# Peptides against a protein of PDB entry 5EIB, part 325

Target 1, 366 residues: chain A of PDB entry 5EIB
Amino acid sequence: VDLEPGTMDSVRSGPFGQIFRPDNFVFGQSGAGNNWAKGHYTEGAELVDSVLDVVRKESESCDCLQGFQLTHSLGGGTGSGMGTLLISKIREEYPDRIMNTFSVMPSPKVSDTVVEPYNATLSVHQLVENTDETYCIDNEALYDICFRTLKLTTPTYGDLNHLVSATMSGVTTCLRFPGQLNADLRKLAVNMVPFPRLHFFMPGFAPLTSRGSQQYRALTVPELTQQMFDSKNMMAACDPRHGRYLTVAAIFRGRMSMKEVDEQMLNVQNKNSSYFVEWIPNNVKTAVCDIPPRGLKMSATFIGNSTAIQELFKRISEQFTAMFRRKAFLHWYTGEGMDEMEFTEAESNMNDLVSEYQQYQDATAD
Target 2, 366 residues: chain A of PDB entry 5EIB as posed
Amino acid sequence: VDLEPGTMDSVRSGPFGQIFRPDNFVFGQSGAGNNWAKGHYTEGAELVDSVLDVVRKESESCDCLQGFQLTHSLGGGTGSGMGTLLISKIREEYPDRIMNTFSVMPSPKVSDTVVEPYNATLSVHQLVENTDETYSIDNEALYDICFRTLKLTTPTYGDLNHLVSATMSGVTTCLRFPGQLNADLRKLAVNMVPFPRLHFFMPGFAPLTSRGSQQYRALTVPELTQQMFDSKNMMAACDPRHGRYLTVAAIFRGRMSMKEVDEQMLNVQNKNSSYFVEWIPNNVKTAVCDIPPRGLKMSATFIGNSTAIQELFKRISEQFTAMFRRKAFLHWYTGEGMDEMEFTEAESNMNDLVSEYQQYQDATAD

## One batch from the design tools (peptide; made by RFdiffusion4, then SolubleMPNN)

Design b2_p28_7_s2 (from b2_p28_7, 16 letters changed)
Fold by OpenDDE base, seed 3:
Structure b2_p28_7_s2 (fold): chain B 366 residues (1-366), chain A 28 residues (1-28)
Amino acid sequence: as target 1 above (366 residues)
Amino acid sequence: SEKEKLAEEQKKLKEELEKKKKEREELE
């Protein structure tokens, strides 16, 4: 789904374009022009019914619908505005189904879109209320991984999207292979979300290796475990050392010893015990799938629910507040049918979310 | 490239925002 036809043509002409049904390509003509309000109230609102018709059709074809998975950017108008409209409409129609998102957070290091803080804040407000699970993928963290870890001199969107794809493949592993931990979206939510509003995850992937070092890197369970918990491998631009993990899931792929995985996972928890809350019992979950990812002998995917994610929301809030206090570009949103109150509500809800994470960070076992 | 397309969209957005800003300043 896109408000621009050119994105759909790129997917359709791609090596996997034929795996998608032609009727499932829903697109607009005018785009959202990086305006959340165009995506949510005007251009996106005109297209949303056509998307919902496709969603209904595909949902009816499912033997057992677990829920929905959206991938979108919060910096642009289509992914942020229309994406959150679609989430809201799907939640209204399917209130008992899991809503899962891969939400790409904007970064000034990657994009010069001045209104990204508005689009992100307005989107986060919707995601707090209408999602059960949100994987926070920060373009800043992806850029830093590409530059520092992968040693790419000029990271491209293709390089960033490769990391996103690897992460998405990792976190969905349990859903694709029967008998695994978190074998459905609801079990994942139950294991990962101890508090309903605190459903924002930092993903991580291992191995992350530069092209020049790939041939020299051993892929071992200890190295995967160590790298997966490294702050530099987090795909959200927050330091897990500045907060505490509420819950963690680790998904290993490849032929490895379950015993060795359990030993290494216990060792990393013990070494990092100060970065976990002590009052949530059994807050680390581990899964192993014997099927490696393509081109790797083994991998590990990390899902962290950490109070450190508040650093990401604080960054967005600071940028939002600095723009909103000046009433900069507000008429661009209000002219599409938004009320100025929705900005203040979104700012308030995001600040409340930050406060909630801080409260649980500071909470001690009674 | 997708980056070049995004840069062009960002440029168009900035131009649209500057235009709407001027239109507002003319109404005040």
Scores: peptide ipSAE 0.011, ipTM 0.326, DockQ to the pose 0.026
Fold by OpenDDE base, seed 2:
Order: structure tokens, then C-alpha cells, then sequence
Structure b2_p28_7_s2 (fold): chain B 366 residues (1-366), chain A 28 residues (1-28)
């Protein structure tokens, strides 16, 4: 789905364009112009019914519909505005199904789009209310991984999208292979989301290695375990050391000893015990899949529900507040039928979410 | 426990937000 036809043509002409049904390409003509309100109330609202018709058709063809997965950007008008409209409409029609998102957070290092803080804040407000699970993929963190860890001098969108794809493949491993922990979206939600509003996840992937060091690095369970808990490997631009993990899932892939994985996972928890909440028993879940990812012998994917994710929302809130106080570009949104009250509600809800994460960070077992 | 208090506060906050959402949907 896109509000611009050129994106769909690029997907269709791409190496995997033939895996999608032609009738499942739904696109507009006018685009959202990086405006959330165009995506949500005007251009996106005109297109949403045609998307819902496709969603219904595909849902009826499912033997067992668990839920929906949306991949979208929160910086642009289509992914943010129309994406959150779709989430709302799908939630209304399928209230008993899991809503899962891969939400790409904007970064000034990757995009110069001035209104990204508005689009992100308005989107986060919708995600708090209408999703069950949200993987926060921060373009800031992806850029920093590419530059610092992968030693790419000039990271490209292709380099960032490669990290996103590896992470998405990692976190969905349990859903795609039988006999795994968290084999369905609902079990994942039960294990990862102890409190309904605190459903924002910090993903991570291992191994992350520069091209020059790949040939010399042994892939071992201890190294994967250490790297997946390293703050530099987090795909959300927050430091886990500034917060506490509420819940963690670790997904190992490749031929390895389950005993060695359990020993290393216990060791990393004990070494980092100060970064976990003490009042959630058995809050770390581990899965092992014998099938490695393409091109690797072994990998580990991390899913963290951490109170440190508040740093991501604080950065967006600070940027939002600095623009909104000046009423900068506000007429572009109000001209599409938005009220200024919606901005204030979205800011308030995101600040409330930050406060909730802080309260759970400071909570003791008493 | 502090955990139970926080869970109750979160429940209240969710109920307030659901109320605001409904009030908005009634204005559309």
C-alpha cells in the first residue's frame, strides 16, 4: 500500500515483485506530501476502503488468522498517517486479532523532513491505543550501527533496510518454524507485554560485523549472547543501561547446544541483573531454531521490553514541543481537517507513556 | 505492592484515554 504509484512500481519491478498478487497492490495518485493529516484524513481516507477490501479477502483465505503485521515509517505522511488509519480500521473490524507493527522512527541524520516530529508523535498516539506489539526501529540507531559497528563511511537506505530485514526475519522466526517458544502472536504478547500500554520493543541482532572483520570472527554462543545484550546492537536509539528490562526474548538460530545457550543466557542475566526488574519472575525467554539465516552459521535476535525506550519518546517529544510551541507548519495539518487539540492529546499521551515507563523503572519489589 | 499501585494507575489512565477517544469519535 502507498499513496504514491511509483513506490508500487518499484516493488513490482524488484527482485521479489512477483511474490505479491497484482490485486494486492493498492496505491493512490497524490501522495501524502510528508503530512500525517493527508495520510489519515484526506488522501489516505479515500484509499482506506479499497485496502480494507483486500485485507478482508486475504483474511478470509487464512486457515488461522492470528493477527496483522504492519511495516511503516513514522516520519512520512503515508506510513504514519495512512498506516495508523489502517491500524484503527483493522482494529475496529478485527478486535480479537493481534495488531503487530514494525514502526520505523525518524532521525535527523537520515532525513531532513522538518515535520517528522509531528508525524511521529501523532503516530505514537495511535500505536499506544491500537497496537498490541510494536517493534521500534530507530533510523538513528540503524545509522549508528552502520557507521560505528559495520564501519560504513556513508550508510545508505539499502544498508539500513538490510538491518531491518535481518531483524524482522529474526523476530518472526518463532512464527515461521514449528515447535518454537512464542509460536503465535498472542503468546508473544503474553510473554513480552506485562502491561497493556508498555508494548514497545527494542529489537537487536547478532552478529553485526564489519566486512573487514567477518573472515576472522568465530561465531560462538557466548559471543552472540554478549553482542545481543550490547547497547550498541540495539535498533532503538536508547541505552538499556539507563533503564530496566521488563521482559526479554532471545531467539537463537543455527546448530548449537541448548544447554550452552541456557548457561550463557543465565550468565548474561546474572551479570546484568541491575538492568532487569526483580518483580517479574521468569521475564527472559529463550528460543533456539536449528535453521540458520541465509549466509550465517548462527545468529541471535533480541527483543527487549525496556523502560529505557522512554529515551526515544523523549527525543521525539522534545522536537515536537519545540515545533508546536511555535505553531510551525501547523496550518498544513489543520487545513486537512485536524484540530490543534489532537496535537495536544498526542503529546500528552506520549508524555504519559514516558511517565509510566519511568514509574516501572523506579518500582521496587516491596 | 508498588507493582499493584502502578497497575491500577495504568488501568485508570487507559480508561481516561478510551473515554477521550470516544468523545472524539462522537465529534467526527
Amino acid sequence: as target 1 above (366 residues)
Amino acid sequence: SEKEKLAEEQKKLKEELEKKKKEREELE
Scores: peptide ipSAE 0.010, ipTM 0.305, DockQ to the pose 0.085
Fold by OpenDDE base, seed 1:
Structure b2_p28_7_s2 (fold): chain B 366 residues (1-366), chain A 28 residues (1-28)
Amino acid sequence: as target 1 above (366 residues)
Amino acid sequence: SEKEKLAEEQKKLKEELEKKKKEREELE
């Protein structure tokens, strides 16, 4: 789905364009112009019914519909505005189904879109209320991984999208292969989301290896485990050492010893015990899938529900507040039928979310 | 023009974002 036809043509002409049914390409003509309100109230609202018709058709063809998975950017107008409209409409029609998102967070390091803080804040407001699970993929973290870890001097969107794709493949491993931990979206939510509003995840992936060293690196379970818990390998731009893990899931892929995985996972928890909440029992879950990802012998994917994610929301909120106090660009949103109060409500809800994460960070076992 | 005012506001906002980015990089 896109409000721009050119994006759909790029996907269709791409190496995987034939995987998608032609009838499942829904696109607009005008685009959202990086305006959330265009995506949510005008251009996106005109297209949403056509998308819902496709969603219904595909849902009816499913033997067992677990839920929905959306991938979108929060900085743009289509992914943010229309994406959140679509989430709302799907939730209204399928209230008993899991809503999962891969939400790409904007970064001033990667994007030149001035209004990204508005689009992100307005989107997060919707995601807090209308998703069950949100993987926070921060363009800042992806850029830093590409630059520092992958040693790419000029990271491209292709390099960032490769990390996103690896992460998405990792977190969905349990859904795609039978007999795994978190084999369904609901079980993932039960294991990862102790509090309904606190459903924002820090994903991580290992191995992250520069192209020049990739051929010489032996992949071991200890190295994967150590790299997966390293703050530098988080796909969200927050340091887990500044917070506490509420819950963690680790998904290992490839032929490895389950015993070695369990030993390394226990060792990393013990070393990092100060970074876990003590009052959530069995808050670390581990899965092993014998099927490696394509082109790797072994991998590990991390899913963290950490109170440190508040750093990401604080960053967006600070940028939002700085723009909103100046009433910068507000007329672009209000001109599309949006109320100025929706900005204040979205800011308030994001600040409440930050406060909730802080409360649980400071909570001790009584 | 309204477009020129908008371009100047965008430029000022970029400069402030770059300044905040530098301040963050200096705090790390």
Scores: peptide ipSAE 0.009, ipTM 0.311, DockQ to the pose 0.021
Fold by OpenDDE base, seed 5:
Parts: C-alpha cells; structure tokens; sequence
Structure b2_p28_7_s2 (fold): chain B 366 residues (1-366), chain A 28 residues (1-28)
C-alpha cells in the first residue's frame, strides 16, 4: 500500500514483485507529502476502504487468522498517517486478532524530513492504543550499525533496509518454522508483553560483521550470545544497561548444541542479572531452529522488552516539543482537517508511556 | 509492594491472553 504510484511500480518491477498478488497493490495518486494528517485524514482516508476490502478478502481466505502484520515508517506521511489509520480500522473490525507492527523510527541523521518528529509522535500515540506487539526499528541505530560496525562510510537506505530485512527474517523465524517457541502471534504476546501498553520491542541481530572482518570471525554460540546482548547489536538506539528487561526472547538459527545454547543463555542472564526484573519469573525464552539464515552458518535474533526503550521515545518527544512550542508547520496538519489538540494528546501519551517504563524500572530497584 | 502489584497485573494479562487463545482454538 502506498499513496504514491511510483513506489508500487518499483516493488512490482523488483526481484520479488511476483510474490505479491496484483490485486493486492493498492495505491493513491497524490502522495502524503511527508504529512501524517494527509495520510490519516485526507489522501489516506480516501484510500483506506480499498485497502480494507483487500484485507477482508485475504482474511476470509485464511483457515486460521492469527492477526495482522504491518511494516511502516513513522517518519513519512503514508507509513505513519495512513498506516495508523489502517491499524485503527483493522482493530475496529477485528478486535480479537493480534496487531503486530514493524515500525521504523525516524532519525535526523538519515532523513531531511523536518516534520518527522510530528509524524512519529502522532504514530506512537496510535500504536500505544491499537497494537499488541511493535518492533521498534530505529533509523538512528541502523545508521550507527552501518557506519560503526559495518564500516560503511556513507550508509544508504539500501544498507538500512538490509538490516531491517535481516531483523524481520530473524523475529519471524518462529512463525515460519513449526515446533518453535512463539510459533503464533498470541503466544508471542503472552511471553513478551507483561503489560498491555508496554508492547514495544528492541530487536537485535548477531552476527553484525564488516565485510573486511567476515573471513576472520568465528561464529560460535558464546560469541552470538554475547553480541546479541551488546547494545551495539540493537536495532533500536537504546542502551539496555540504562534499563531493565521485562522479557526477552532469543532465537538461534543453525546447527548448534541446545545444551550449549542453554548454558550460554544462563551465563548471560547471570552476568547481566542486574539488567532483568526479578519479579517476572521465567522472563527469558530461548528457541533453536536448525535452519540457518541464507549466507550464514548460524545467527541469533534478540527480542527485548526493556524499559530502556524510553530513550527512543524521549528522543522523539524532545524533537517534537522543540517544534511544537514554535508552532512550526502546524498549519500543514490543521489544513488537512487535524485538530491541534491531537498533538497535545499524542505528546501527553508519549510522556505517560515514558513514565510507565520508568516506574517499572524503578520498581525493580526497590 | 509495587513489585507485587506489577506481578499481579502481569499475571492477569497472561490469563486474559491465554483465555483469548483458547477461545480462538475453540472456534477453529
């Protein structure tokens, strides 16, 4: 789905364009112009019914509908505005189904879109209320991984999207291979979400290796385990050491000893015990899939529900507040039928979410 | 304690999610 036809043509002409049904390509003509309100109230609102018709048709074709997965950017007007409108409409029609998102967080290092803090804040307000599970993929973290870890001098959107694809492939492993931990979306929610509003995940992937170092790196279970808990391997720009893990899932892929995985996972928990909440029993889950990812002998994917995720929301909130206090560009949103009060409500809900994460972090220290 | 309150909230959420899971399995 896109509000610009050119994006759909690029997907359709791409190497995987044939895996999608032609009738499932829904697109507008005018685009959102990086405006959340244009995506949510005008251009997106005109297109949403056509998307819902496709969603209904695909849902009716499912023998066992678990829920929905949305991949979107929170910086752009289509992914943020229309994406959250679509989530709201799906939640209204399917209130008993799981809503899962892969939400790409904006970064001033990656994009020149001045209004990204508005689009992100307005989106997070919707995601807090209307999603059950959200993977936070932070363009700040992706850029830092590309530059510092992968040694890319000029990271591109292609380089960032490669990391997004690796993360999505990792976290969906349990859904794609039978007999795994979290084999369904609802079981993932039960294991990962201890509190309804605290459903924002910090994903991580190992190994992250520069092209020049790939030949010299031994891929071992101890190294994967150590890297998976390293802040430098997180796809969200948060330091897990500044917070507490509420829940963790670790997904290992490749031929390895389950015993060695269990030993290393116990060792990393014991070494990092101060970074876990003590009042959630069995809050670390581990899965091993014998099928490695393409081009690797083994990998580990991390899913963390951490109170450190508040660092991401604080960054967005600070940027939002700096613009909103100046009333910068507000007329672009209000001109699309948005109320200025919705900015204040979104800012408030973001600050409440940060306060909730902080409360749960402090409750572990007492 | 705050920890006990939070643990009870977590337990209630898990019980609700498991209930919704069973309701789905009974409809299939």
Amino acid sequence: as target 1 above (366 residues)
Amino acid sequence: SEKEKLAEEQKKLKEELEKKKKEREELE
Scores: peptide ipSAE 0.000, ipTM 0.240, DockQ to the pose 0.024

Design b2_p28_7_s3 (from b2_p28_7, 14 letters changed)
Fold by OpenDDE base, seed 4:
Structure b2_p28_7_s3 (fold): chain B 366 residues (1-366), chain A 28 residues (1-28)
Amino acid sequence: as target 1 above (366 residues)
Amino acid sequence: AEKEELQREQEELREELEKKKEELEELL
């Protein structure tokens, strides 16, 4: 789905464009112009019914509908505005199904769109209320991985999207292959989300490899485990050492010893015990899938529900506040039928979320 | 006048966003 036809043509003409049903391509003509309000109230609202018709048709064809997965950006108007409109409409029609998102957070390092903090804040407000689980894929972190870790002089969207694709492939492993852990979206939510509003995940991946890098070092299970918990491997721009893990899932792929995985996972938990909440028992879950990713012998994917994710929301909030206190660009949103109150409500809800994470960070087992 | 004001506002916002980004990078 897109409000611009050119993006759909690029997907359709791509190497994998034929895997999608032609009737499942829904697109607009005018785009959202990087405006959440255009995506949510005008251009996106005109298209949403056509998308819902496709969603219904595909849902009816499922033998066992677990829920929905949306991949969207929070910086642009389509992914942010129309994406959150779709989430709300799907939640209204399917209130008993899991809503999962891969939400790409904006960064001034990656995009020159000045209004991205507005689009992100308005989107986070919707995600807090209408999703069950959200993978925070932060363009700040992706850029820093590409530049600092992968030593790419000029990171491209292709390089960032490679990391996104690796992460998405990792976290969906248990859904696509037989496994014991997180075999469905509901089990994932039960294991990862101790409190309904605290459903924002920090993903991580090991090994980090650039697109086309054939210099893959075969990692050992100990090396994978250490890299997976390294802050430099996190796809969200927050340091886990500044917070505490509420819950963790680790997903290993490839032929390896389950015993060795369990030993290394125990060792890393013991070494980092100060960074876990002590009042959630058995808050680390581990899965192993014998099927490696294409081109890799083994990989590990990390899913962290950490109170450190508040650093990401604080960054967005500070950027939002800097603009909103000056009423910068608000007329572009209000002109599409938004009220200034919706900005204040979104800011308040995101600040409440930050406060909730801080509360649970400071909570001791009394 | 409105276009020049918008351009100045965009530049000021870019500078403030870069400062906030630097502050966050120093905290991480």
Scores: peptide ipSAE 0.000, ipTM 0.250, DockQ to the pose 0.023
Fold by OpenDDE base, seed 2:
Structure b2_p28_7_s3 (fold): chain B 366 residues (1-366), chain A 28 residues (1-28)
Amino acid sequence: as target 1 above (366 residues)
Amino acid sequence: AEKEELQREQEELREELEKKKEELEELL
């Protein structure tokens, strides 16, 4: 789905374009112009019914509908505005199904779009209320991984999208292969989300490899485990050492000893015990899938629910506040039918979320 | 007072989470 036809033509002409049904390509003509309000109230609102018709048709064809997965950018007007409109409409029609998102967070290092803090803040407000699980994929973290870890002098969107694809493949492993821990979206939510509003995940992946890197370093289970818990492998721009893990899932892929995985996972928890909450027992879950990713002997994917994720929201809030206090570009949103109150409510809800994470970080068992 | 309220809320939510886990394990 897009408000611009050119994106759909690129997907359709791509190497995998034939795997999608032609009728499932829904697109507008005018675009959102990087404006959340155009995505949510005008251009997106005109298209949403056509998308819902496709969603209904595909849902009726499912033998067992677990829920929905949305991939969107929070910086752009289509992904942010229309994406959150679609989430709300699907939630209204399917209130008993899991809403899962892969939400790409904007970064000033990657995009010159000045209004991204508005689009992100307005989107986070909707995600807090209308999603059950949100994977935070931060363009800042992706850029830093490409630059520092992969030694790319000029990271491209192609390099960032490679990391996104590896992360998405990793976190969905348990859903795609039978007999795994967290084999369904609801089981994942029950294991990962102790508190309803605290459903924002920090994903991580090991090993990190650049596109076109011919030298796949063979990693061991200890090296994978260590890298998976390293802040440099996190796809969200926060340091886990500045917070506490509420819950963790680790997904190993490839032929390895489950005993060795369990031993290394216990060792990393014990070594990092200060970075876990003490009042949630058995808060680390481990899965092993014998099928490795393409081109790798083994990998590990991390899913963390950490109070350190507040650093990501604080960054967005600071950027938002700097613009909103000046009413910069606000007329482009109010001209599409938004009230200034919606900005204040979104800012407030995001600040409340930050406060909630801080409270649980500071909570002791005594 | 605020710490005690947060502790009670955490305990209640933890108990609800454990019940939901048990129910889900019985359905599998």
Scores: peptide ipSAE 0.000, ipTM 0.236, DockQ to the pose 0.024
Fold by OpenDDE base, seed 5:
Structure b2_p28_7_s3 (fold): chain B 366 residues (1-366), chain A 28 residues (1-28)
Amino acid sequence: as target 1 above (366 residues)
Amino acid sequence: AEKEELQREQEELREELEKKKEELEELL
């Protein structure tokens, strides 16, 4: 789905364009102009019914509908505005189904869109209420991985999107392949989300290796485990050491010893015990899939529900507050039928979310 | 020094905001 036809033509002409049904391409003509309100109230509102018709048709074709997965950017008007409108409408129609998102967080280092803090804050407000699981993929973290770890001199959107794709492939492994952890979306939510509002995940991937070092790197279970818990491998720009893990899932892929995985996972938990909450028993889940990813002998994907994710929301909130106090660009949103009160409500709800994460970070076992 | 650096960062952010406002106005 896009409000711009050119993006859809690029997807259709791409190497995987034939995987998608032509009838499942829904697009507008006018775009969102990087404005959440255009995506949510005007251009997106005109298109949403056509998208819902496709969603219904695909849902009816499912033998067992577990839920929905949305991939979107929170910086742009279409992904943020129309994406959250679509989530709201799907939640209304399918209240008992899991809503899962891959939400790309904006970064000043990567994007030229000034209003990204507005689009992101307004989106987070919707995601808090209408999603069950959200993978936070931060463009700042992706840029830093590309530059520092992958040794790319000038990271491109293509390089960032490659990391997003690797992460998405990793977290969906248990849904696509038979494993000991028969993870459905609901079981993932039950294992990962101890409190309904605290459903924002920090994903990570291993191995991350520069092209120059790839030939010298041994892929071992200890190295994968160490990298997976390294702050430098997180796809969200948060330091896990500044918070505490509520829950963790680790998904290993490739031919490896389950015993060695269990030993290394126990060792990393013991080494990092101060960074886990002590009052959630068995809060680390491990899965092994014998099928490696393409081009690798083995990999590990990390999913962390950490109170450190508040750093991401604080960054967005600070940027939002700086613009909103000046009423900068506000007329572009209000001109699309949005109320100024919605900005204040979104800011408040995001600050409440930060406060909730902090509360559970400071909570001890009584 | 920190206040002058924060003022410079705020001024640079203002100039970037104005440039990007012009770019956004060209896209509208």
Scores: peptide ipSAE 0.000, ipTM 0.254, DockQ to the pose 0.031
Fold by OpenDDE base, seed 1:
Structure b2_p28_7_s3 (fold): chain B 366 residues (1-366), chain A 28 residues (1-28)
Amino acid sequence: as target 1 above (366 residues)
Amino acid sequence: AEKEELQREQEELREELEKKKEELEELL
């Protein structure tokens, strides 16, 4: 789904364009112009019914519909505005199904879109209420991984998207292979989301590999475990050491000893015990899938629900507040039928979310 | 023609956004 035809042509012409049904390509003629309100109230609103028709058709073809997965950017207008509209509409029609998102967070280091803080804040407001699970993929973290870890002098969107795809493949491993921990979206939510609003995850992946660098590193389970918990491997721009993990899931892939995995996972928890809440028992879950990723002998994917994620929301909120206090660019949103009050509501809800994370960070076992 | 016009409008909007970013940075 896109409001721009050119994006759809790029997907169709891509190496995997044929895996999608032609009838499932829904696109508009006019883009959202990086405006959330245009995606949510105008251009996106005109297209949403056509998307819902496809969603219904595909849902009816499912023997067992678990839920929905949306991949979108929060900085743009289409992914943010239309994406959140679509989430809302799907939630209304399928209230008993899991809504999962891969939400790409904007970064001033990666994008020149000035209104990204508005689009992101307005999107997060919708995601707090209408998703069950949101993987926060931060362009800042991806950029820093590419630059610092992968030693790419000029990270490209191709490099960022490689990390995103590796992460998405990792976190969905349990859904794609039978007999795994978190074999369904609901079980993942039950294991990862102790509080309904606190469903924003920091993903991580090991080994980090650049596009075209088939590093045949003989990675060991200890190395994977250490890398997976390294703050530098987090794909959300927050430091887990500044917060506490509410819940963690680790997904190992490849032929390895389950015993060794369990030992290393216990060791890393014990070493990092100060970074976990003590009042959630068994808050670390581990899965092992014998099937490695393509081109790797083994990998580990991390899913963290940490109070440190508030750093990401604070960053967006600070940028939002700086613009909004000056009423900068608001006329572009109000001109599309959006009310200025929705900005205030979105800001308030994000600040409440930050406060909730802080409350649980400071909470001790009584 | 409409695509080129929309691209021009997007480019103009981008330039206006860049100017306002500079103005915002000067005000910060």
Scores: peptide ipSAE 0.000, ipTM 0.294, DockQ to the pose 0.019

